# Peptides against a protein of PDB entry 6CSU: the designs that were tried, part 5

Target 1, 51 residues: chain A of PDB entry 6CSU
Amino acid sequence: GALEELRGQYIKAVKKIKCDMLRYIQESKERAAEMVKAEVLRERQETARKM

## One batch from the design tools (peptide; made by RFdiffusion4, then SolubleMPNN)

Design b1_p9_2_s2
Fold by OpenDDE base, seed 1:
Structure b1_p9_2_s2 (fold): chain B 51 residues (1-51), chain C 51 residues (1-51), chain A 9 residues (1-9)
Amino acid sequence: as target 1 above (51 residues)
Amino acid sequence: as target 1 above (51 residues)
Amino acid sequence: WTLEEPDIK
């Protein structure tokens, strides 16, 4: 009935949000790591140029 | 009635989860920025020590 | 050298 359908829709929505969050967290961690690597490389290159 | 009240409760719960996610994303961005700054500082300190 | 806050999505 309508109650069961509504409950199902809520559960589906919550599961989707959870999955989206986990994916975002993982991708954000990867991007953050790449930014750190890029910044370290840039810093080393600048230092090397000054030597 | 009971059905409308339940629907309202589900919508409220989903909205709360969404807000929590958005807040987490914002805080994660700020932490990632601080991590990059810290890494750059560490790299500079290490280089300075080697000179 | 300045570091702007990175845009993380």
Scores: peptide ipSAE 0.125, ipTM 0.568, DockQ to the pose 0.031
Fold by OpenDDE base, seed 5:
Structure b1_p9_2_s2 (fold): chain B 51 residues (1-51), chain C 51 residues (1-51), chain A 9 residues (1-9)
Amino acid sequence: as target 1 above (51 residues)
Amino acid sequence: as target 1 above (51 residues)
Amino acid sequence: WTLEEPDIK
């Protein structure tokens, strides 16, 4: 019935949001790691250049 | 009626989850920025120490 | 030198 369908739609929407969030967290961690690596490399180069 | 109230509850819950997710994203960006700053500082100190 | 906030999406 309509009530059951509405509950189903709610659960589906919540599950989708959860999956999207988990994916974002994983991708964000990967991007953050690469950003740190790049910044460390740049900083070493600049520090060496100034000294 | 009961069906309309349930729909309202569904929409409210979904909006809350969305807001929580957006807040998490924002806070995650801030933490990532601080992590990079800390790493840059550490790297400068270590590089200077080694040279 | 100042580090700008990284663009993390």
Scores: peptide ipSAE 0.125, ipTM 0.568, DockQ to the pose 0.032
Fold by OpenDDE base, seed 2:
Structure b1_p9_2_s2 (fold): chain B 51 residues (1-51), chain C 51 residues (1-51), chain A 9 residues (1-9)
Amino acid sequence: as target 1 above (51 residues)
Amino acid sequence: as target 1 above (51 residues)
Amino acid sequence: WTLEEPDIK
């Protein structure tokens, strides 16, 4: 019935939001890691230039 | 040094985002639950009216 | 019936 369908829609929406948020967090972590790696590379280049 | 500070800032930013997202999910769940409860109440009232 | 919130953890 309509009530069961509404419940189902609620559950589906919450699960979708969870998945979207987890993906966002993961992608954010990956981007942050890549930025750190880029900075490490830059610093190594600067150090090498000073040798 | 600057590299370690940058790393720390990125970690802090990611953690903040995670917390904000978890709060958003929780609030979204609560709102959805309240909407369902309101619908249940409405349906019970309609059923009672038909008794 | 009882409405329960799903655990999405």
Scores: peptide ipSAE 0.130, ipTM 0.628, DockQ to the pose 0.051
Fold by OpenDDE base, seed 4:
Structure b1_p9_2_s2 (fold): chain B 51 residues (1-51), chain C 51 residues (1-51), chain A 9 residues (1-9)
Amino acid sequence: as target 1 above (51 residues)
Amino acid sequence: as target 1 above (51 residues)
Amino acid sequence: WTLEEPDIK
């Protein structure tokens, strides 16, 4: 009935949000790691140039 | 009635989870930004020391 | 180099 469907929709929504969050966290970590690597390398060169 | 209240509770719960997710993302970005700043500054000094 | 907050997506 309508009650069961409503419950099902809630559970589906919660699961989707959870999955989206986990995916975002994973992808964000990967991007952040790459940004850090790039920034560190760039900064080494910038510092060296100014010495 | 009970059906409307249940619907309202499910919607409220979903919205809360969404808001919590967005807040977590925002705070995570801020922390990551601070880590990058710290790493860049550290790397400048490290590079300069090695010159 | 400017101290700016990086935009992490």
Scores: peptide ipSAE 0.126, ipTM 0.567, DockQ to the pose 0.030

Design b1_p9_2_s3
Fold by OpenDDE base, seed 4:
Structure b1_p9_2_s3 (fold): chain B 51 residues (1-51), chain C 51 residues (1-51), chain A 9 residues (1-9)
Amino acid sequence: as target 1 above (51 residues)
Amino acid sequence: as target 1 above (51 residues)
Amino acid sequence: FTLEEPDIK
């Protein structure tokens, strides 16, 4: 019935949000790691050139 | 009625979860940015000392 | 200098 359908839709929505969040966190970690590596490399080069 | 109230509560809960997720994402971005800044500063100092 | 993978919360 309508009540069961509403409950089902809520549960589905919550699970989707959870999955999206987990995916975002994982991808964010990967991107952040790459960004740090890149920035460290660039900064090393810049600092070296300033010397 | 009860059915409408339940529907409203489900919608409210989903929206809250969405907002919490967005806040988490924002805070994660901010922390990542601060980490990059800190690493860049540290790397600058280290590289300078190596020169 | 060694870079470890950042642990982002």
Scores: peptide ipSAE 0.106, ipTM 0.580, DockQ to the pose 0.030; fails the geometry check
Fold by OpenDDE base, seed 2:
Structure b1_p9_2_s3 (fold): chain B 51 residues (1-51), chain C 51 residues (1-51), chain A 9 residues (1-9)
Amino acid sequence: as target 1 above (51 residues)
Amino acid sequence: as target 1 above (51 residues)
Amino acid sequence: FTLEEPDIK
């Protein structure tokens, strides 16, 4: 009935939000990893310049 | 050094976001449960009126 | 880190 349908709609929406959050965190981790990688490369270049 | 500190700051920030997201989901579940409970009560009242 | 996924039912 209407109540079951409402419950189903809620569960569907919450599951979507969960997936969106997990995707956001994963993408954020990937971006952070790339930023760290880039920073390490810059630091190595600077060290090489000083040697 | 600066790179290690940046990494530490990132990890700290991401952990906070994780906790905030989990809290949001938990609170959302609780609100949904209360809404369903309220709806069931309203439906029971309506059924009682018709009997 | 890993996110402990809540079981949403």
Scores: peptide ipSAE 0.144, ipTM 0.638, DockQ to the pose 0.166
Fold by OpenDDE base, seed 5:
Structure b1_p9_2_s3 (fold): chain B 51 residues (1-51), chain C 51 residues (1-51), chain A 9 residues (1-9)
Amino acid sequence: as target 1 above (51 residues)
Amino acid sequence: as target 1 above (51 residues)
Amino acid sequence: FTLEEPDIK
């Protein structure tokens, strides 16, 4: 009935929000990792230039 | 050095974001559950009035 | 019937 449908709608909506947020977290982690890697590369390049 | 500090800052920031988002998800679940419970209560009250 | 908090883990 309508009650079960409503319950299902809320559960489905919350599950989608969860998935979206977890994806955002994962992508944010990847971006942060790339920023660190880029910094490491720059530091190594600068060290090399000073040698 | 600065490289390790930067890495630490990014990791710390991502961890905080993760915690904030997980808390939001939990609170969203609780709110959704309360909305469904409230609907059930209203339906029961209306049924009772019709008896 | 009873309603429990949904599990979305």
Scores: peptide ipSAE 0.117, ipTM 0.633, DockQ to the pose 0.046
Fold by OpenDDE base, seed 1:
Structure b1_p9_2_s3 (fold): chain B 51 residues (1-51), chain C 51 residues (1-51), chain A 9 residues (1-9)
Amino acid sequence: as target 1 above (51 residues)
Amino acid sequence: as target 1 above (51 residues)
Amino acid sequence: FTLEEPDIK
């Protein structure tokens, strides 16, 4: 019935939001990791420059 | 140093995102629950009207 | 970190 259908829609929507958020977090972590990697490289360059 | 500071900023940022997302999910669930509640009430009214 | 997943009922 209508109630069961609404419940189904709710669950589907919440699951979608969860998945979207998890994906966002994962992508954010990846970007942050790349930023750290880049920083390490820059610091190495700076150290080398100071030699 | 700069690297450690960046790492700290990264971790802080990700933690904030996580918290924001969890809060959003929680609020979404609450809204969905209220929608279901409202639907139940409407269906009851409709049933009563048909009597 | 891990994201504790909500209990979706």
Scores: peptide ipSAE 0.147, ipTM 0.650, DockQ to the pose 0.124

Design b1_p9_2_s4
Fold by OpenDDE base, seed 2:
Structure b1_p9_2_s4 (fold): chain B 51 residues (1-51), chain C 51 residues (1-51), chain A 9 residues (1-9)
Amino acid sequence: as target 1 above (51 residues)
Amino acid sequence: as target 1 above (51 residues)
Amino acid sequence: ITFEEPDIK
């Protein structure tokens, strides 16, 4: 009935929000990792220039 | 050095975001549960009115 | 809740 459908709507909405947020966190971690990797490469180039 | 500090900054930032988002998800679940509970109470009141 | 997110981009 209407009550069960309402319950289902709330659960569905919460699950979608959770998935979206977890995806955002994962993508943020990946971006952070790539930025660190890029910085490491730049630092190695700088070191190579000095040696 | 600077590289290690940068890495630390990114990790710290990502961890904070993760914690905040997980807290938001938990609070959203709690709000959804409370709304469903409130709806159940209203439905029971409506049923009681009819019987 | 409110978020205070650092700039990670």
Scores: peptide ipSAE 0.196, ipTM 0.633, DockQ to the pose 0.029
Fold by OpenDDE base, seed 5:
Structure b1_p9_2_s4 (fold): chain B 51 residues (1-51), chain C 51 residues (1-51), chain A 9 residues (1-9)
Amino acid sequence: as target 1 above (51 residues)
Amino acid sequence: as target 1 above (51 residues)
Amino acid sequence: ITFEEPDIK
């Protein structure tokens, strides 16, 4: 009935939101990690240049 | 050094984002649950009115 | 809820 359909719709919507946000968090973590790696590389290159 | 500071900044930022988003998800679930409960109540009241 | 996100490119 209508109640079950509504319940299903809201549960489905919340699950979608959860998945989207968790994916965003994961991708943000990956980007942050890459920025840190890039900085490490640059610092090492600068050190090498000064040798 | 600068590398450790950068790493710490990004990790802290990601953790903040994660916490905020998880709280948002939780509150969204609670709101969805309340909307379903309200609908159930309305449907029951309508049924009672028709009795 | 408000979000304060870093500029992660």
Scores: peptide ipSAE 0.200, ipTM 0.636, DockQ to the pose 0.029
Fold by OpenDDE base, seed 1:
Structure b1_p9_2_s4 (fold): chain B 51 residues (1-51), chain C 51 residues (1-51), chain A 9 residues (1-9)
Amino acid sequence: as target 1 above (51 residues)
Amino acid sequence: as target 1 above (51 residues)
Amino acid sequence: ITFEEPDIK
């Protein structure tokens, strides 16, 4: 019935939100990692330039 | 330096958001489960009433 | 739950 359909729609929405959030978390972690990697690279290049 | 501090602040923010999102996902799953349980209970009560 | 998210890239 209508109530069961609403429950189904809610569960479907929750699943979608979960997937979107997990993807966002993963992408955010990747961006943070890239910021750190860029810093390390610049640091090493500075060292190489000074040697 | 200032750039390193900004990177640190970014990573801290990402961690907070991640924790909040995971908590939200867990709570959303629990709410969805309760909706299903309530439906099953009503279904069983209907069956019992008809028997 | 409430969200207060910073402007992150």
Scores: peptide ipSAE 0.196, ipTM 0.624, DockQ to the pose 0.094
Fold by OpenDDE base, seed 4:
Formats: sequence, C-alpha cells, structure tokens
Structure b1_p9_2_s4 (fold): chain B 51 residues (1-51), chain C 51 residues (1-51), chain A 9 residues (1-9)
Amino acid sequence: as target 1 above (51 residues)
Amino acid sequence: as target 1 above (51 residues)
Amino acid sequence: ITFEEPDIK
C-alpha cells in the first residue's frame, strides 16, 4: 500500500545517499594517497640533490 | 618531518570527512523515519475517519 | 549538519 511504498522510497533514498557518500570517501582517500605519493617523490628528489 | 606532517594532515582530513558523512547519513535516516512516522499517524487518522 | 572540509581536491 501507500505506506509501504513511502517506506520503500525513503529507504531507497537513504541507501543512495549512503552509496554516494561512501564513493566520495573512497575517492577522497585515493586523492590523499596520490598527494602523499607525489610528496614522497619530491622529498626523495630533494634529499638526493642535497647529497 | 614535513612528510609525516602532510601524511597526518591528509589522514585527519579524510577521517573528518568520513565522520561528517556518517553523521549526515544518520541524520538522514532519522529524518526519513520521522516522516514515515508522521505518515503512519495520518494514515491511521484517515482510516479511523472512514470507520 | 555543516560540512567544513579542507581543500583535499
């Protein structure tokens, strides 16, 4: 009935939000990892030039 | 050092994002539950008036 | 809820 349909719609909406947020978190983690990786490379180069 | 500080900053940032998103998801679930609860009450009243 | 995110992008 209408009640069950409404319940289903809200549950589905919340699940979509959850999925979108989890994806955002994952992408943010990946971007952070890439920035750290780049920084490590730069630091290694800097150290090498000082030797 | 600077590398460790950067790593720490990005990890901390990601964790903050995660916490904020989890809170948003939780609040969204609560709002959805409240709307369903309100709908249930209205449906009960409607049904009662038809009796 | 308010989101105060650092510029991580």
Scores: peptide ipSAE 0.197, ipTM 0.639, DockQ to the pose 0.028

Design b1_p9_3_s1 (from b1_p9_3 with F1M D6E)
Fold by OpenDDE base, seed 1:
Structure b1_p9_3_s1 (fold): chain B 51 residues (1-51), chain C 51 residues (1-51), chain A 9 residues (1-9)
Amino acid sequence: as target 1 above (51 residues)
Amino acid sequence: as target 1 above (51 residues)
Amino acid sequence: MEIKIEEIK
């Protein structure tokens, strides 16, 4: 009945949100990694400039 | 320098968001489980009423 | 129904 349909819709929504959240976390980790790489590059360039 | 500080702040924020998201997912699962339990209870009550 | 969660390390 209507209750089963509502239950199904809720579970479907939860699954979608979970996937979106996991993707967001992964992308956030990648952005953080890129920030670290950029920092390391700048530090190396600064060192090279001073040599 | 300022870049390292910004990097640190960003990574800290990412970790916090990750924890919040995982908690939200867990709570959402629990709510979904409660919805299923409530449905099963209602179905059993309906069956009992018809017997 | 069970929703499996795989944590990202």
Scores: peptide ipSAE 0.157, ipTM 0.611, DockQ to the pose 0.028
Fold by OpenDDE base, seed 4:
Structure b1_p9_3_s1 (fold): chain B 51 residues (1-51), chain C 51 residues (1-51), chain A 9 residues (1-9)
Amino acid sequence: as target 1 above (51 residues)
Amino acid sequence: as target 1 above (51 residues)
Amino acid sequence: MEIKIEEIK
């Protein structure tokens, strides 16, 4: 019935938002990790240049 | 050193974003649950009115 | 919901 359909719609929407947020968190972590790695590389190169 | 401090700042920032997003997800779930409960109540009241 | 997030290494 209409109530079950509405409930289903809410649950579906919440699940989608949850998944989107988890993906965003994962991608954000990956970007941060890559930025740190790039910075480490730059610092090592700079150190090597100054040695 | 500066590199470790920078790394620490990135990690701290990512952790904060993660926590904020998890809180948002939790609050979103709670709001959705309350909306469903409210809708069930409204539907029951409407049903009672039509009986 | 279990969210295990590995720390950035």
Scores: peptide ipSAE 0.158, ipTM 0.601, DockQ to the pose 0.145
Fold by OpenDDE base, seed 3:
Structure b1_p9_3_s1 (fold): chain B 51 residues (1-51), chain C 51 residues (1-51), chain A 9 residues (1-9)
Amino acid sequence: as target 1 above (51 residues)
Amino acid sequence: as target 1 above (51 residues)
Amino acid sequence: MEIKIEEIK
């Protein structure tokens, strides 16, 4: 019936949201790591310039 | 320096977002479970009415 | 209903 269908649709939507959130978190971690790498590179370049 | 501070603030913000998302997912699971329980209860009440 | 959520470290 309509109630079962609505419940099924809700569960499906929740599963999709979960997957999207997990992907977003993973991508955010990768972006944070890239920012750190870029900073380290700049610091090394500055140190090299001072030698 | 300013760059390190900005990087630190970003990482802190990402960690907070992660925690909030995990909490939201958990709450969504609980809501879904509650919806199922409510549906089962209604179905049982309907069955009881038919007896 | 069981939804497996992988822990994100």
Scores: peptide ipSAE 0.152, ipTM 0.602, DockQ to the pose 0.056
Fold by OpenDDE base, seed 5:
Structure b1_p9_3_s1 (fold): chain B 51 residues (1-51), chain C 51 residues (1-51), chain A 9 residues (1-9)
Amino acid sequence: as target 1 above (51 residues)
Amino acid sequence: as target 1 above (51 residues)
Amino acid sequence: MEIKIEEIK
């Protein structure tokens, strides 16, 4: 019936939102990791120049 | 050194943010599930009254 | 260099 259909749509929407947020978090982690790697690389290069 | 300490602090902060967001998503799912259950219960009770 | 960050489940 209409109630079960609405319930199904609601649960599907919640799952979609969850997936979207998890993807956002994952992408944020990846960007953060790359920023830290770049910083470490720059610091090592700077140290090498001063040797 | 200072760079490694900063790197460690940054990674720790990212992990904390991740955990906070995952907890928020989990709690939102639980609340949504309870809302749907309550709606189904109300509909069944209403149907029972009309029988 | 690999930075270990816990995966999201």
Scores: peptide ipSAE 0.145, ipTM 0.579, DockQ to the pose 0.060

Design b1_p9_3_s2 (from b1_p9_3 with F1W)
Fold by OpenDDE base, seed 1:
Structure b1_p9_3_s2 (fold): chain B 51 residues (1-51), chain C 51 residues (1-51), chain A 9 residues (1-9)
Amino acid sequence: as target 1 above (51 residues)
Amino acid sequence: as target 1 above (51 residues)
Amino acid sequence: WEIKIDEIK
């Protein structure tokens, strides 16, 4: 019935939102990690220059 | 240094995103629950009409 | 009925 269909649509929507959010967090973490790697490289280059 | 500051900014940003996402999920669940309540009311009204 | 959603980590 309409109640069961509404419940099903709600469950499906919430599951999709959760998955999208987890993926966004993971992708955001990956981008941040790449920025950190770039900074580490810069610092290593500065260290090498000063040696 | 710049590396520590970048790491700190990354951690802070990820924590904020996580909190915002959890809040969004909760608010979305609340809205969906209100829609379900409205449908339950409709079905009860239909049941009462058919009795 | 309610849906329990795991905490995002």
Scores: peptide ipSAE 0.176, ipTM 0.624, DockQ to the pose 0.076
Fold by OpenDDE base, seed 5:
Structure b1_p9_3_s2 (fold): chain B 51 residues (1-51), chain C 51 residues (1-51), chain A 9 residues (1-9)
Amino acid sequence: as target 1 above (51 residues)
Amino acid sequence: as target 1 above (51 residues)
Amino acid sequence: WEIKIDEIK
């Protein structure tokens, strides 16, 4: 019936939102890791320059 | 050092994003539940009208 | 009815 159909539609929508959010947080973690790596590189280069 | 500080800042930011996303999912679930309840009410009212 | 959502890692 219409009730069960509506319930199914919203469950599906919530699951999609969950997946989108998990992807977004994974991408955010990857960006954060990349910025940390960039800082490590800069610090190593600066250390090498001082030696 | 600067590296550890940057790492800490990004870890903190990711944790904040996670919390915000979980809150958004919870609010989305609550909205979905409310819409389902509204549909149940409409269907019950329609059924009562037909009886 | 309830919707189960896994934790975001």
Scores: peptide ipSAE 0.179, ipTM 0.628, DockQ to the pose 0.073
Fold by OpenDDE base, seed 2:
Structure b1_p9_3_s2 (fold): chain B 51 residues (1-51), chain C 51 residues (1-51), chain A 9 residues (1-9)
Amino acid sequence: as target 1 above (51 residues)
Amino acid sequence: as target 1 above (51 residues)
Amino acid sequence: WEIKIDEIK
């Protein structure tokens, strides 16, 4: 009935939001890791120029 | 150094966002459960009036 | 009815 359908729609929406949030966190972690790697590379290059 | 501090700041920010997201989902579930309970109550009352 | 959402990791 309509009540079961409403519940199903809500559960589906919550599951989608959860998946979107997990993806956002994962992508944020990946971007941060890449930025840190780039910064480490720049710092090594700067240190090398000071030697 | 500055690099370690930057990493620490990022990790702290990601952890805070994760906590905020979990809280949001939990509060959404609680609100949905309350709405469903209220709807079930209304449906029972409506059914009782039809008897 | 219960909505099961596991923790975000």
Scores: peptide ipSAE 0.175, ipTM 0.606, DockQ to the pose 0.073; fails the geometry check
Fold by OpenDDE base, seed 4:
Parts: C-alpha cells; sequence; structure tokens
Structure b1_p9_3_s2 (fold): chain B 51 residues (1-51), chain C 51 residues (1-51), chain A 9 residues (1-9)
C-alpha cells in the first residue's frame, strides 16, 4: 500500500545518497592524489636544478 | 617541507569530506524517517475515520 | 524502520 511504497522510496533514496557520496569521496581522493603527484614532480625538478 | 605540507592538506581534506558526507547521510536519514512517521500517522487517522 | 549504512572510507 501507500506506506509500503513510501518505505520503498525512502530506502531507494538513502541507497542512492550512499552511492553518490562514496563516489564523490573516491573522486576527491583521486584528484588529491594527482595534485600530490604533480607537486612531487615539481619539487624533484627544482631540487635537480639547484644541484 | 612543502611535500609534507601538501600531504597533510590532502589528508585533512579527505577527512573533512568523509565527515561532511557522513553527516549529510545521517541528516537525510533523519528527514526521511520523519516523513515516514508523518505518513504513518496520516494513514492511521484515515483508517480510523473509515471505521 | 531503519537502514544501516556502512561507514564511508
Amino acid sequence: as target 1 above (51 residues)
Amino acid sequence: as target 1 above (51 residues)
Amino acid sequence: WEIKIDEIK
């Protein structure tokens, strides 16, 4: 009935939120990792120039 | 150095994202639960009127 | 009713 339908909609919505947030966190971690890699490369190049 | 600082910033940012997302999920669950409670009350009232 | 959501890592 209407109550079961609402419960179903609730469960579906919460599951969607969870999935979206997990994806967002993963993507954010990947972007942060790429920024770190770029910085490491720059620092290595700077160090090399000073030698 | 700069690399350690960047790593620290990365870790801090990821932790913040995690906390924000967990809070968002929790708040969404609470809102959904309140909507369900309201619907249950309405249905009970409707059922009572029909009896 | 409740839904358990695993910790986000």
Scores: peptide ipSAE 0.176, ipTM 0.625, DockQ to the pose 0.075

Design b1_p9_3_s3 (from b1_p9_3, 3 letters changed)
Fold by OpenDDE base, seed 2:
Structure b1_p9_3_s3 (fold): chain B 51 residues (1-51), chain C 51 residues (1-51), chain A 9 residues (1-9)
Amino acid sequence: as target 1 above (51 residues)
Amino acid sequence: as target 1 above (51 residues)
Amino acid sequence: WEIKIEKIK
């Protein structure tokens, strides 16, 4: 019936949101790691110039 | 020093990611709730027509 | 009827 369908759709929506959230977190962490890596490389170059 | 700066930047990045994630979750939940609300209203109209 | 869950971003 309509009530069971609505419940099923809600559960499906929540599961989709969970997956989207986990993907967003993972991608954000990867971007942050790449930014840190780039900054470390830049800093090494700067330090090397001052040696 | 460079090491302390890098650590500070990493912590700042992690905090930013946390805030972005929480906002994303909240907005997704709000959108899901609005979609369910709209569907319930539509279903009520459909049921009313069949009465 | 069905909720278009794919519209949730």
Scores: peptide ipSAE 0.121, ipTM 0.598, DockQ to the pose 0.031; fails the geometry check
Fold by OpenDDE base, seed 3:
Structure b1_p9_3_s3 (fold): chain B 51 residues (1-51), chain C 51 residues (1-51), chain A 9 residues (1-9)
Amino acid sequence: as target 1 above (51 residues)
Amino acid sequence: as target 1 above (51 residues)
Amino acid sequence: WEIKIEKIK
């Protein structure tokens, strides 16, 4: 019935929101990790030059 | 040292992202739930009128 | 040097 359909729509919407946000978190973490990786490499280069 | 500090910055950033996104998910769920609640109430009103 | 963490979105 109408109420069951509405419930279905709600559940679908919530699931989509959850998936989108978790994906966003994952992508943000990946970007942060790549930034750290790049900085570590730069630091190692500087260290090597000072040796 | 510098590398430990960088690691600390990374961890702090990731934690902030996680918290912000989880809060966003929660708020979105709450808004969706309120919308459903309102629709359910309207449906009940319509049902009552048809009785 | 510091990471510009504020640029992460």
Scores: peptide ipSAE 0.117, ipTM 0.596, DockQ to the pose 0.026; fails the geometry check
Fold by OpenDDE base, seed 1:
Structure b1_p9_3_s3 (fold): chain B 51 residues (1-51), chain C 51 residues (1-51), chain A 9 residues (1-9)
Amino acid sequence: as target 1 above (51 residues)
Amino acid sequence: as target 1 above (51 residues)
Amino acid sequence: WEIKIEKIK
């Protein structure tokens, strides 16, 4: 019935939101990691310049 | 040292992102639940009108 | 140096 269909739509929507957020977390972690890599490279270059 | 500090900043940033996303998931679930409640009310009103 | 955390969207 209508209530069962509505429940199904709710569950589906919540699952979609969860998946989108988990993907966003992963992608933002990857961006953070790339920023760290760039900064590590900068520090290594600075160290090399001092030697 | 600098690398340890950078690691600390990275971990802190990732934790912040995770917490923000978990909160967003919870809040979006709450909004979805309120939409469901409103729709259930609509259906009940429609049913009552038919009786 | 610091990570620009504000740049993480």
Scores: peptide ipSAE 0.115, ipTM 0.598, DockQ to the pose 0.028; fails the geometry check
Fold by OpenDDE base, seed 5:
Structure b1_p9_3_s3 (fold): chain B 51 residues (1-51), chain C 51 residues (1-51), chain A 9 residues (1-9)
Amino acid sequence: as target 1 above (51 residues)
Amino acid sequence: as target 1 above (51 residues)
Amino acid sequence: WEIKIEKIK
């Protein structure tokens, strides 16, 4: 009935939200990793300049 | 050393992002549940009006 | 130095 259909729509919507957020987390992790790599490179270059 | 500290900062940042996203998911689920409840109430009121 | 987390969108 209509109530079961509504429940189905709710579950589908929640699953989509979950997937979107997991993708956002993964992209944020990738950006964070890139920032870390950039900082490591900067520190290595600074160290090399001082030697 | 500095590299281990940088790794620590990365892990801390990722954990914060994860927590923020899980909170967003929970809030989105609550909003979705409220929309479902509102629709169920509307349907019940419509049914009652027709009886 | 510190990681500038404010740049993460």
Scores: peptide ipSAE 0.107, ipTM 0.597, DockQ to the pose 0.027

